# Ledger of designs, part 57: peptides against a protein of PDB entry 4XPM

Target 1, 160 residues: chain A of PDB entry 4XPM
Amino acid sequence: VMLHSKNVKGFLENTLKPYDLHSVDFKTSSLQSSMIITATNGGILSYATSNNDVPKNSINEINSVNNLKMMSLLIKDKWSEDENDTEEQHSNSCYPVEIDSFKTKIYTYEMEDLHTCVAQIPNSDLLLLFIAEGSFPYGLLVIKIERAMRELTDLFGYKL
Target 2, 67 residues: chain B of PDB entry 4XPM
Amino acid sequence: DIKGTIAFDTHGNVIESTGVGSQRIEDIGDLSKVTLDAEGFAQVQGDSLLVHLYKRNDITLAVYTSA

## One batch from the design tools (peptide; aimed at target 2 Y54 I59)

Design b2_p28_7_s3 (made by RFdiffusion4, then SolubleMPNN; from b2_p28_7, 12 letters changed)
Fold by OpenDDE base, seed 1:
Structure b2_p28_7_s3 (fold): chain B 160 residues (1-160), chain C 67 residues (1-67), chain A 28 residues (1-28)
Amino acid sequence: as target 1 above (160 residues)
Amino acid sequence: as target 2 above (67 residues)
Amino acid sequence: SPMEELNKELDEFIKEGLEAIEERLAKE
């Protein structure tokens, strides 16, 4: 089944759901946002936010979108820098992973009080980006984004 | 009784934390250096709490108990 | 859902770890 734009949106919305463990008393917040952005300019191709209670076409919606645009650009820039920095690629903030024989990297970034995680969709010009509250553990974010990327095989190799 | 837990990855980043574990994230540095037995277990005595370690598939679970 | 499945897997891991630790303690 081909992943259409609407399907991507729905998928991203599903990634927002919190983790709720029952073996121990642990529950995360929902992700603030989940996005697919371009690796070239940080342009948002698709996104989902946890607080969609904002009325459509409202100034609040515009502001939230603008904020996402800003964050996506900043994270893209940081990602680009790190992809050209051997030292950063060997830090604890970088997770080399292999999915279906494709190599990629997962980066964790602290953005003020937010925890973010970004990864290049294998062999593509696209980045998958999770933005969470500071209480969301990085290790869990990494596992989450890796699993999410494994579901985006239709985007592997996507070039702009 | 379990006082708390921490699960962390090979990078020392938290996967989950509960109870006193949430207040002991700094322990990961030392816990990650503990030598586990052949079955992936270890015990570390830390101040008033005992930490039980179990590692499997590159994830370490630390369980804090009083004894 | 893959995310829900991951949630379940992580939960099961924690559960298994807890049980394994308890079993180890019982042997002592």
Scores: peptide ipSAE 0.706, ipTM 0.950, DockQ to the pose 0.886
OpenDDE base, seeds 2, 3, 4, 5: peptide ipSAE 0.704, 0.705, 0.703, 0.706; ipTM 0.949, 0.949, 0.949, 0.949

Design b2_p28_7_s4 (made by RFdiffusion4, then SolubleMPNN; from b2_p28_7, 14 letters changed)
Fold by OpenDDE base, seed 2:
Structure b2_p28_7_s4 (fold): chain B 160 residues (1-160), chain C 67 residues (1-67), chain A 28 residues (1-28)
Amino acid sequence: as target 1 above (160 residues)
Amino acid sequence: as target 2 above (67 residues)
Amino acid sequence: SPMEELNEELDNFIKEGLEAIKKRLAEQ
């Protein structure tokens, strides 16, 4: 199935859902945000947020979107720096992964009190970005984003 | 009787934690160094609690029990 | 959905691990 803009949005919204175990008493919060951004400028192509209580076109919504834009840009910059830093690529916050025949990296970044995770969609100019509360475990965040990337094969190789 | 759990990856990052495990994340450093048997199991005495380890597919589960 | 499947997979892992450990304890 071809991934259209609406499909991407819906997919990102689905990634927001909390991790909830039943075998043990463990449940995370929902992701605060899930985004696909450009690796070049950090521009947001698609996003979903769990904070949907803000009226549309309100000042509060504008502020929230602006915040996402800022975070996107900052994370893109960090990602870009790390992609050119061998030491950072060998840090504990970098996960080399292989999806099919494509290699990519997953990075975890602490942004203030938030836990974030970013990964380049294989062979593309796009990044997948998850933003979660500080209580969200990084190991789980990495697993989630890896699984999510595996579902975005339509975006593999996408160039701007 | 299970007092808590920690699941963590090969980087030592938490996947899940419950009960006393949530308060013992610092144990991961030592637990990650424990030699597991052929079936992926180990048992370690940790302070007042016993820690049972199970590893499969690069994920380690630590289960805390009494005694 | 993929995320729900992941949740289920991880839950199953924990469950299986707990059962395996319990079995090991019973054998001691």
Scores: peptide ipSAE 0.704, ipTM 0.949, DockQ to the pose 0.866
OpenDDE base, seeds 1, 3, 4, 5: peptide ipSAE 0.704, 0.703, 0.702, 0.703; ipTM 0.950, 0.949, 0.949, 0.950

Design b2_p28_8_s3 (made by RFdiffusion4, then SolubleMPNN; its pose is not in this set)
Fold by OpenDDE base, seed 2:
Structure b2_p28_8_s3 (fold): chain B 160 residues (1-160), chain C 67 residues (1-67), chain A 28 residues (1-28)
Amino acid sequence: as target 1 above (160 residues)
Amino acid sequence: as target 2 above (67 residues)
Amino acid sequence: AAAAQEALRKALAQLHEDILKEIYEQAV
């Protein structure tokens, strides 16, 4: 099944769900945001946010979207820098992963008090970006985004 | 019996933490250096608690129990 | 003591498996 824009949006919305483990008493908050952005300019192609308390088309929504745009651009810039930095690629903030013989990297970035992680969708011009509260563990965030990418095979190889 | 847990990856980043483990994230540094046996197990005495370690699939689980 | 140790190991391994299973299932 081919992922359409609306399907991607729905998928991103689903990624917002929190963890609630029963084997151990552990739960997280929902992701603050989940986005697919361009690797070239950090432009948002699709996004979902858990901040549903903001009325649609309100000034507050616009401001929040603008903030997301800012964050996406900043993260894209840092990602671009790290992709050209061998040392950063070998830091604990970089997770090389392989999905279906495609190699990509997951980066964790702290943005103010937020925990973020970003990864290039394999062989594509797209980045998947998760933004979570500071209480969301990075190790778990990495696992989450890795699993998410595995479900986005339709976007593998997507070029702008 | 379990007082808490910490699960962490090979980068030392937390995957989950519960109970006393949530307050002992700093232990990961030392726990990551512990030599595990052939089956991936180890025990480490830490102050008043005993830490039980098990690593599989690049994820280490630390379980804190009373010493 | 040996039996207790073995039981503990088994429980630890099982807990590890349970945690990861949940994490992977709930990931997306």
Scores: peptide ipSAE 0.759, ipTM 0.956, DockQ to the pose 0.930
OpenDDE base, seeds 1, 3, 4, 5: peptide ipSAE 0.758, 0.758, 0.757, 0.758; ipTM 0.956, 0.956, 0.956, 0.956

## One batch from the design tools (peptide; aimed at target 1 K17 L140 E151)

Design b2_p29_1 (made by RFdiffusion4)
Pose (drawn by RFdiffusion4):
Structure b2_p29_1 (pose): chain A 143 residues (1-50, 63-86, 92-160), chain B 67 residues (1-67), chain P 29 residues (1-29)
Amino acid sequence: VMLHSKNVKGFLENTLKPYDLHSVDFKTSSLQSSMIITATNGGILSYATSNSVNNLKMMSLLIKDKWSEDENDTNSCYPVEIDSFKTKIYTYEMEDLHTCVAQIPNSDLLLLFIAEGSFPYGLLVIKIERAMRELTDLFGYKL
Amino acid sequence: as target 2 above (67 residues)
Amino acid sequence: SKETFMEESNTELDDFISESLNAIKDKYF
C-alpha cells in the first residue's frame, strides 16, 4: 500500500482553512502548516502551508520526539476514539506557535497542525480530531 | 448588552474568546471550578461584570454582561 | 467529505455557540 501523494496533499491543504464564526464575532487565521509525518523518523510525507520548507523539517522532527517521549513515559493530552479506533491528541507550545499532534490510529503516521499563537488550543484540538475522522484510509498504514 | 464571551473545554483550553473575554482568559481557572445547576447554568462575577455560564457537551460558554 | 468537512465543522461550531447563547438568554435575560 502507498499514499496517493496528490490527494493527501489536497487533504492537508483543506485542513488549513480558518474558522469564521458569526454567532460571536470570532475568526482565526488559517493554519501555518499541516503535515503528515512518520512516527518513526519524523520524516515528512506530505505538507501544506498557508513558514519555510527548512523550518518545517526541524519542527516536525522535534514534535515527533516530544510526542514519542510522552507516548511512553509511564501540556494537554486528549484521548480520542474514532469508529472504535483509539488515538491521543497532544498540544505543544513550539516557541510562539501552537501545535497539535496525533498518531493516525494504528498507523506509523502522525498528523501535525501548526498554527499561530493566537489560535486557541481547544479549537486546534477540535480541528485535528475532526480532520482525523476523514483519514480512515490511513488507519493501520504501516511502514 | 453582551460585553464578551469565552468558550473553553474540560482541560480549560480556550475554544474562542471575544470582547472582554479575550482580556480575561485568566478567569477560566475560577470559572472551570464553578459547579453548575442541574441544567448546566451558573452565574458568577469577579468584578462589575456578570459572567453567565452554560455547559453542554464538555464545552463551557461564558458570556460577560453588566450586573 | 474530505473537501467539505472544514465548512461543516465551522457551521456546527457556529450553531453550537448560537444555541448556547440562546439557552443563556432564555434563562437569565

Design b2_p29_1_s1 (made by RFdiffusion4, then SolubleMPNN; from b2_p29_1, 11 letters changed)
Fold by OpenDDE base, seed 2:
Structure b2_p29_1_s1 (fold): chain B 160 residues (1-160), chain C 67 residues (1-67), chain A 29 residues (1-29)
Amino acid sequence: as target 1 above (160 residues)
Amino acid sequence: as target 2 above (67 residues)
Amino acid sequence: SMSTFMDELNKELDEFIKEGLEAIKKKFF
């Protein structure tokens, strides 16, 4: 089954789902945003947001999209810097992982009051990016993005 | 009677927290250093609370109860 | 599954916590 643009959008929307425990009283908010961006320029190829109540073509929508563009670029820049810094790759903010014999890294980044994590889709020119509220635990965020990447095998090796 | 919980990964980052655990995230630093037995358990006395540890698959669960 | 992986993750993590609670109960109580 090949991933098409509409399927990618649906996939990203699924990643927005909150974590909800029944064994104990713990529930997170939904992710604010989930995106697939280019590793080269930080351009957004696809995205999903939890707040879709903004009227189309409104100033608020424009600001929201521009905000996503800015955040994606900033995170891409941080990721790029860390990928060229062996010291940063050995920090607690970096999770080396292996998916189906493909190696990649998950990075966690604090952006103002937001919790974010980003990971290169294995052997590709693409990054998967999650943006959450500051109350969203980093450990859970890492688990979510790793699990999500395991579902994106069709994009492994994707080159721009 | 459980007063709270914390689950955290090998990097010391929180996966979940409830009750008093949500207010004791700073305990992870010390809890991560506790030596577990062969079955993955440990019990640590902390002030007025007792912390019970269980680790499996690189996730540590800390359960807080009254001492 | 592309449409259920997050639900499955929630279930797995919930089961882990549940199992941990039971294990701790058996071990210490």
Scores: peptide ipSAE 0.717, ipTM 0.952, DockQ to the pose 0.911
OpenDDE base, seeds 1, 3, 4, 5: peptide ipSAE 0.716, 0.715, 0.714, 0.715; ipTM 0.952, 0.952, 0.952, 0.952

Design b2_p29_1_s2 (made by RFdiffusion4, then SolubleMPNN; from b2_p29_1, 11 letters changed)
Fold by OpenDDE base, seed 5:
Structure b2_p29_1_s2 (fold): chain B 160 residues (1-160), chain C 67 residues (1-67), chain A 29 residues (1-29)
Amino acid sequence: as target 1 above (160 residues)
Amino acid sequence: as target 2 above (67 residues)
Amino acid sequence: SRETFMDELNEELDKFIKEGLEAIRKKFF
């Protein structure tokens, strides 16, 4: 089954959900943003944000989207650098993973006071990007994005 | 009586933290080096707290208690 | 599924913590 644009948006919105444990008193905030971007230019293919109170077409919304565009570009650039750096690929911020025999890597990046992680959708020209508050643990963020990628098999091998 | 918890991955990154564990993230460096027994357990003495470790599937859970 | 995968992950993590706490209890207490 093909993954259509509406399905992608809904998928990303689902990834925003916070974690809430009952075995211990632990609860996270929602992700600030979840995006699928191009690995080539960092262009946003689809995105979801937790702040939906901003009126549509307002200046505030435009500024918010512009901020996402800037962050996506910066993260794409850092990702590109790391993909060409053996030392960075062996750093503590890189998680090699395998999904259905496809290999990819998850990177964690601190962006100002935000915690982010990014991963190339296997064999594709696309990146999945999570942006969270600084209180969101990196280990949990990595687990989250890996699980999300396992649900995006329709995008495996996607080329622009 | 549990005073707090930390769960962390093989990279030393936090998965969850509660109670005093949230204030002792720096302990992960030392806790990750502790030799576990055949069942994946260890117990180490901290400052005034006892730390109980359990590792399974590349996730380590640390539980802080007074005794 | 794509509709429940985040809830499932939340449950899996919660289950792990619960089982870990119980394992530690049995081991040390």
Scores: peptide ipSAE 0.726, ipTM 0.954, DockQ to the pose 0.874
OpenDDE base, seeds 1, 2, 3, 4: peptide ipSAE 0.726, 0.724, 0.725, 0.725; ipTM 0.954, 0.954, 0.954, 0.954

Design b2_p29_1_s3 (made by RFdiffusion4, then SolubleMPNN; from b2_p29_1, 13 letters changed)
Fold by OpenDDE base, seed 2:
Structure b2_p29_1_s3 (fold): chain B 160 residues (1-160), chain C 67 residues (1-67), chain A 29 residues (1-29)
Amino acid sequence: as target 1 above (160 residues)
Amino acid sequence: as target 2 above (67 residues)
Amino acid sequence: SRSTFMDELNKELDEFLKKGLDAIKEKFF
């Protein structure tokens, strides 16, 4: 059983959901966007956004998609650089993790006033990318993406 | 009574913050260095506030009180 | 309907924080 495109889209939409930690009266906004992109070129294979108030085929929609493409490319480039930099891999912005015996890394990146994190889906040519507002804590964002990757076992080992 | 909270991970990144904790994120650096007892607790004086620490599963919870 | 993955994660973290608060209250208060 494999994840199909429509199932991946639905999964990404689910990752947008905010946290509501009522035990401490803390809640977050929804993620701005959630994407699966190629590790090679930063091409977007699937994405979800919280701002769906833009009419289809409008100039604003095109602009928003272009912004996602730009951000995904920038983050992919930074990720690629860090994957080739031992020092960056030992910084506080890098979280080595192991999922089902597969090793990967989660990186946090500040993009202007946005908080982002990216991780390679284990043994694949794919990256999972979360973009959130600056109010979304990095530690919570890391927890989110780690757990999300554990739900994507069907994509482990996926090669383009 | 509780004046605020901070939860943070082993990298010093915030997981959640509330109340006065939201204004004291810079405390994480010092709080992360506090020696905890065998059960994962510590209590430290921070200016006018008392900070109560609990760490489990690589997450530290800090609770701020006036006393 | 069943809880989603995000609902489960939210619940897990919230329960951790609740247990932490209770533990601190028991220890110090």
Scores: peptide ipSAE 0.731, ipTM 0.953, DockQ to the pose 0.613
OpenDDE base, seeds 1, 3, 4, 5: peptide ipSAE 0.731, 0.730, 0.730, 0.731; ipTM 0.953, 0.953, 0.953, 0.953

Design b2_p29_1_s4 (made by RFdiffusion4, then SolubleMPNN; from b2_p29_1, 12 letters changed)
Fold by OpenDDE base, seed 1:
Structure b2_p29_1_s4 (fold): chain B 160 residues (1-160), chain C 67 residues (1-67), chain A 29 residues (1-29)
Amino acid sequence: as target 1 above (160 residues)
Amino acid sequence: as target 2 above (67 residues)
Amino acid sequence: SRSTFMDELNQELDEFIKEGLEAIKAKFA
């Protein structure tokens, strides 16, 4: 199955789903945003947001997109720094993972009052980025993004 | 009679929390150091609550009870 | 499945916790 832009958008929208457990009374909020960005420049290739109440082509929409652009750039920069920092890679904020023999890392970052996690799609120039409210636990966020990446095998090895 | 739960990963990050567990995230530091038995269980006396631990597949579940 | 992976993960986590609760109950009660 080939991943087209429309499919990617839909995929990202699916990642926004909250967790609602029934074994215990635990429920999260939806992710605020989910994005695929370039590892090189932090450019947004695709994104989804839980706040879809903004009119299309409105100034508010533009502002929200601009905010996403800013966050994506900041997170990309932090990620880039950490990828060149051995100590940061050994912190509790870094999760080395292996997906189908491909190695990558998941980083968790506190961005103001938001909880974020980012991971390089294996062997690619792309990053998957989740932005959640501060109440969203990091451990769950990591599990979530790992699971999501397992569904993006078509993007493994993608180079710009 | 469960008063709350915390599930956390090997990095000490929360996966889920409920009840009193949500207010005791700081316990993870100590709970992560508890030696589990061969089956992955442990029981730890907290302050006023008893904590039951179960670890499987790098996830630790802590269950808080009054007894 | 790409359309259900989040639901599946939700279910998997739920089942894990459920199993853990039952295991703890069996162990200590």
Scores: peptide ipSAE 0.723, ipTM 0.953, DockQ to the pose 0.893
OpenDDE base, seeds 2, 3, 4, 5: peptide ipSAE 0.723, 0.722, 0.723, 0.723; ipTM 0.953, 0.953, 0.953, 0.953

Design b2_p29_2 (made by RFdiffusion4)
Pose (drawn by RFdiffusion4):
Parts: structure tokens; C-alpha cells; sequence
Structure b2_p29_2 (pose): chain A 143 residues (1-50, 63-86, 92-160), chain B 67 residues (1-67), chain P 29 residues (1-29)
């Protein structure tokens, strides 16, 4: 199996949209970036930006390792279940940026959100959990 | 009148904040320790501002008004 | 879904609104 590059890219572009609430006077900026990366090497398979390409490669590998260290060392961590599939959502403060990362269930891929420091973590976690519900096609994707 | 709001999750992370809520994010540590009534309500205050709490679906809403 | 981001925003707006209405009703705000 292989990734449909254009549709995954389009998916990530869609995950960039900000929240804009009217019930209370609240709105976020859009995500700085959204990426799917390998859990193995931290290599980027696809990305979307609303800062530079060079800067994303560094951050991606860094979060891959931080995630890798946490995932087997016997911050916030949110256990999640999607259609009986399990994954975990981690938050990482990357300098002044807020990030969420989660392994796409049973896959060799990670989904990574990068937002400004003003983007609330709890909201970023909800955004990535719902976004993962749209990625059933990628569950079990093995390298 | 409503002076501000904060919504936060079970880990104590913020989902949203407005008004004085954004200036009082540090309140969450105390607010998250409040034990709610059987219906999920509580009222507490740190100062002249009254905090109305309601929690459902693992999300706590705090709204700030005067006492 | 291509509109799932709009749905998320709408669901959160409704959730916050309903929680606020419950508080208003309870404490007569």
C-alpha cells in the first residue's frame, strides 16, 4: 500500500483551520503546521503550513524522539480509543510553540500539530483526536 | 454580567479562555480541586469575582461574575 | 469528512453555549 500524496496533503491543509467560537468571544489562530511523519526515522511524509521547510524537519525529528522516549520509558498524555483502536496523544512545549503528537493507531506514522503558544493545549488535544478519527485509512500503515 | 470564562479539561489544560479568565489561568489548579454537587455545579471565589463552575463530559466551565 | 473542521467548531460552540445556559439557569444570572 502507498499514500495518496495529494489527498493526505489536502487533509493536513484542512487540519490547519482555526477555532472561532461565538458562544464566548474566543478564536484561535490557525495551526502553524500539521504533519504526518514516520515513527521510525522522524521523516516527513506530508505537511501543511498556514514556519519554513528547514524548520519543520528539525522539529519533526525532535518530537519523534521525544515521543519515542516517552513511549517506552517504564507534559500531558491522553490515552485515546478510536473504534476499538488505541493510541496516545502527547503535548510538547517546543520553545514558544505548542505541539501535539500521536501515533496513527497500529501504524508506523505519527500525526503532529504545531501551533502558536496562544493555542490552548486542551483545545489542541481535541483537534488532533478528532482529526485522527478521519484517518482510519492509515491505521495499520506499516513501513 | 459575565466578566470572563475559562474552560479546562481533566488534565487541567485550557480549552478556552476569555475576559478575566485569560488573566486568571492560574486559578485552574484550585478550581480543578473543587468537588462539584450531584449535578455538576459549584461556586467558589478567590476575590471580588464569583466563579461559577459546571462540569460535564470531562470539561469544566468556569464563568466569572461579581458576587 | 472535508467539513469535519467546521463540525468540530460547531460542536464546541454548542457545548460551551449549553454549559453556559445551564450555569445561567442554575444561579439565575
Amino acid sequence: VMLHSKNVKGFLENTLKPYDLHSVDFKTSSLQSSMIITATNGGILSYATSNSVNNLKMMSLLIKDKWSEDENDTNSCYPVEIDSFKTKIYTYEMEDLHTCVAQIPNSDLLLLFIAEGSFPYGLLVIKIERAMRELTDLFGYKL
Amino acid sequence: as target 2 above (67 residues)
Amino acid sequence: SSNFQEEMNDELDEFISESLDAIKEKYNL

Design b2_p29_2_s1 (made by RFdiffusion4, then SolubleMPNN; from b2_p29_2, 13 letters changed)
Fold by OpenDDE base, seed 5:
Structure b2_p29_2_s1 (fold): chain B 160 residues (1-160), chain C 67 residues (1-67), chain A 29 residues (1-29)
Amino acid sequence: as target 1 above (160 residues)
Amino acid sequence: as target 2 above (67 residues)
Amino acid sequence: SSNAMEELNEELDKFLKEGLEAIKKRFGL
């Protein structure tokens, strides 16, 4: 199985869908955005957004993409700082995880009123990034991004 | 009568919350310290409500009732 | 291939459902 660019895009789009835990009458909003970015520069390799009401090639669409670029850079910078900070790696906002014998970390970050979650794809120069509304619980966001990362094995070990 | 729920992880972060549970997120700090029995259950007083706990696979479910 | 995101939704919902029933049975709710 090979993940082509379009396949990755489609997968990220699927991660946007809300979770409905109807057994307890709990439902989330859709993720605002789902992205794969470079750990080096925060450049966007692939992305999906729930903001689909904006006409293509409009100024509003360009601005929304630019906003995603800025957020990705800010989160990448924070992630880079934390990867060099032992104290931050032992906080409750950091989840060490192991996927198929590969170790990585999941971080949660508050970005203004948004809840974000980021994780390095194992042994790669890539980060997976989820951006959600403030009502989206961090614990659920972490579970979701871990499960999503397990589906991106084709990107494990990817170096720029 | 169930008044609400909270599910949380081992870091004390919320997975889901409903009803009065959504207004009792601060209880997680205390609930996470409760010793569970051999089957993974406990019952404790949380504020004015009774809290029923069940933990499995690193997820704790708290159910709030009036009694 | 499997839909991992939908599968996770179902898995979590199942856990909560089973947990609720377990609590109801254990404490007589």
Scores: peptide ipSAE 0.741, ipTM 0.955, DockQ to the pose 0.756
OpenDDE base, seeds 1, 2, 3, 4: peptide ipSAE 0.741, 0.741, 0.741, 0.741; ipTM 0.956, 0.956, 0.955, 0.955

Design b2_p29_2_s2 (made by RFdiffusion4, then SolubleMPNN; from b2_p29_2, 13 letters changed)
Fold by OpenDDE base, seed 4:
Structure b2_p29_2_s2 (fold): chain B 160 residues (1-160), chain C 67 residues (1-67), chain A 29 residues (1-29)
Amino acid sequence: as target 1 above (160 residues)
Amino acid sequence: as target 2 above (67 residues)
Amino acid sequence: SPNAMEKLNEELDKFLKEGLEAIKKKFNL
């Protein structure tokens, strides 16, 4: 099945949902944001946010979108630097993974009081980016984004 | 009785934490070095609590108890 | 798929549940 723009956004919205591990009485907040951005310039291709209670074209909406753009650019820049840094690729903040024989890496980055993780969609010019509150554990965030990437096979090999 | 839990991955990053486990994240460094038996279990004395370990599929679960 | 994230939630919860039971059995808790 082909992924259309609407389907991608819907999928990203589904990734926002919190996790409830009730067997140990542990639950998370919703992800703050979920995005697909370009690896080249950090441009946002698609995104979903948990704060949808803001009127369209309001000052608050504009500010939130601008904040996402800024964070996207900052994370893309750091990702690009790390992709050219062997030491950073061997830190505990980097997870080499293999999906359907495609190799990629998941990076975790702390952004102020937020927890983020980013991964290049295999063989593509696209990055998947999750932004969560500081209480969201990095290990769980990594597992989540890895599973999400496995559902985006239509984007594997996508070149700009 | 269980006082708390920590689950962590092979990089030492937290997957979940509850109870006293949330206040003992620093234990992961030592817990990750513990030798497990053939079934993936180990028991470690830590502070005033016992830590019971179980590892499967690259996830380690630590359960804290008083005894 | 739209249920992939929910499946992961269920898988993780199942792992933790089984792990707790395994530990309880192993150490007589």
Scores: peptide ipSAE 0.723, ipTM 0.951, DockQ to the pose 0.825
OpenDDE base, seeds 1, 2, 3, 5: peptide ipSAE 0.712, 0.709, 0.709, 0.713; ipTM 0.950, 0.949, 0.949, 0.950

Design b2_p29_2_s3 (made by RFdiffusion4, then SolubleMPNN; from b2_p29_2, 10 letters changed)
Fold by OpenDDE base, seed 1:
Structure b2_p29_2_s3 (fold): chain B 160 residues (1-160), chain C 67 residues (1-67), chain A 29 residues (1-29)
Amino acid sequence: as target 1 above (160 residues)
Amino acid sequence: as target 2 above (67 residues)
Amino acid sequence: SKNFMEELNEELDKFIKEGLDAIKERFGL
């Protein structure tokens, strides 16, 4: 099934789900937001937030979206810098991964009190971006975004 | 009794933490350097806790118990 | 799959469980 715009939104909404382990007493919060943004300009193509109980067209909704726009731009800029920095690519904040023979990198970034994780969808002009609370472990966040990217094969190679 | 756990990856980043493990994230640096046996296990003495390690598939699980 | 997050949750849970069991067995916990 081809991934359409509506499907992308739903996909991102699914990524918001928290982890709840039963073998040990461990549960995360939901992701605050999940986005697909352009690697070129940081423009948001699709997004999902855990704060969906905001009235439509409300000031709070607008402010929330604007905040996401700002964060996406900042993270895109940081990502772009790191992609041009060999040392940063070899830091513990960078995870080189391979998905179905496609190579990409997962970066973890602290954004104020938030834990973020971003990865270029392989061979594409798109970035997948997760934003979580500071209590969300980075190692788990990385695993999560890698798993999510494995479900986005339809976007591999996507060019704007 | 298990007092807590930490699971961490090869980058030293936490995957999960519970109990006292959540307060011992700083231990990861040292725990990651512990030599494991052929089966992937090790036991190390902490300050007041005993740490039991198991590593498989690039994930290390640390279990804290009373010393 | 729409269930990929749940699947991952289960996979991680399984891993932790297996690890705990292994540790318990190895060290007699």
Scores: peptide ipSAE 0.726, ipTM 0.952, DockQ to the pose 0.853
OpenDDE base, seeds 2, 3, 4, 5: peptide ipSAE 0.725, 0.725, 0.725, 0.725; ipTM 0.952, 0.952, 0.951, 0.952

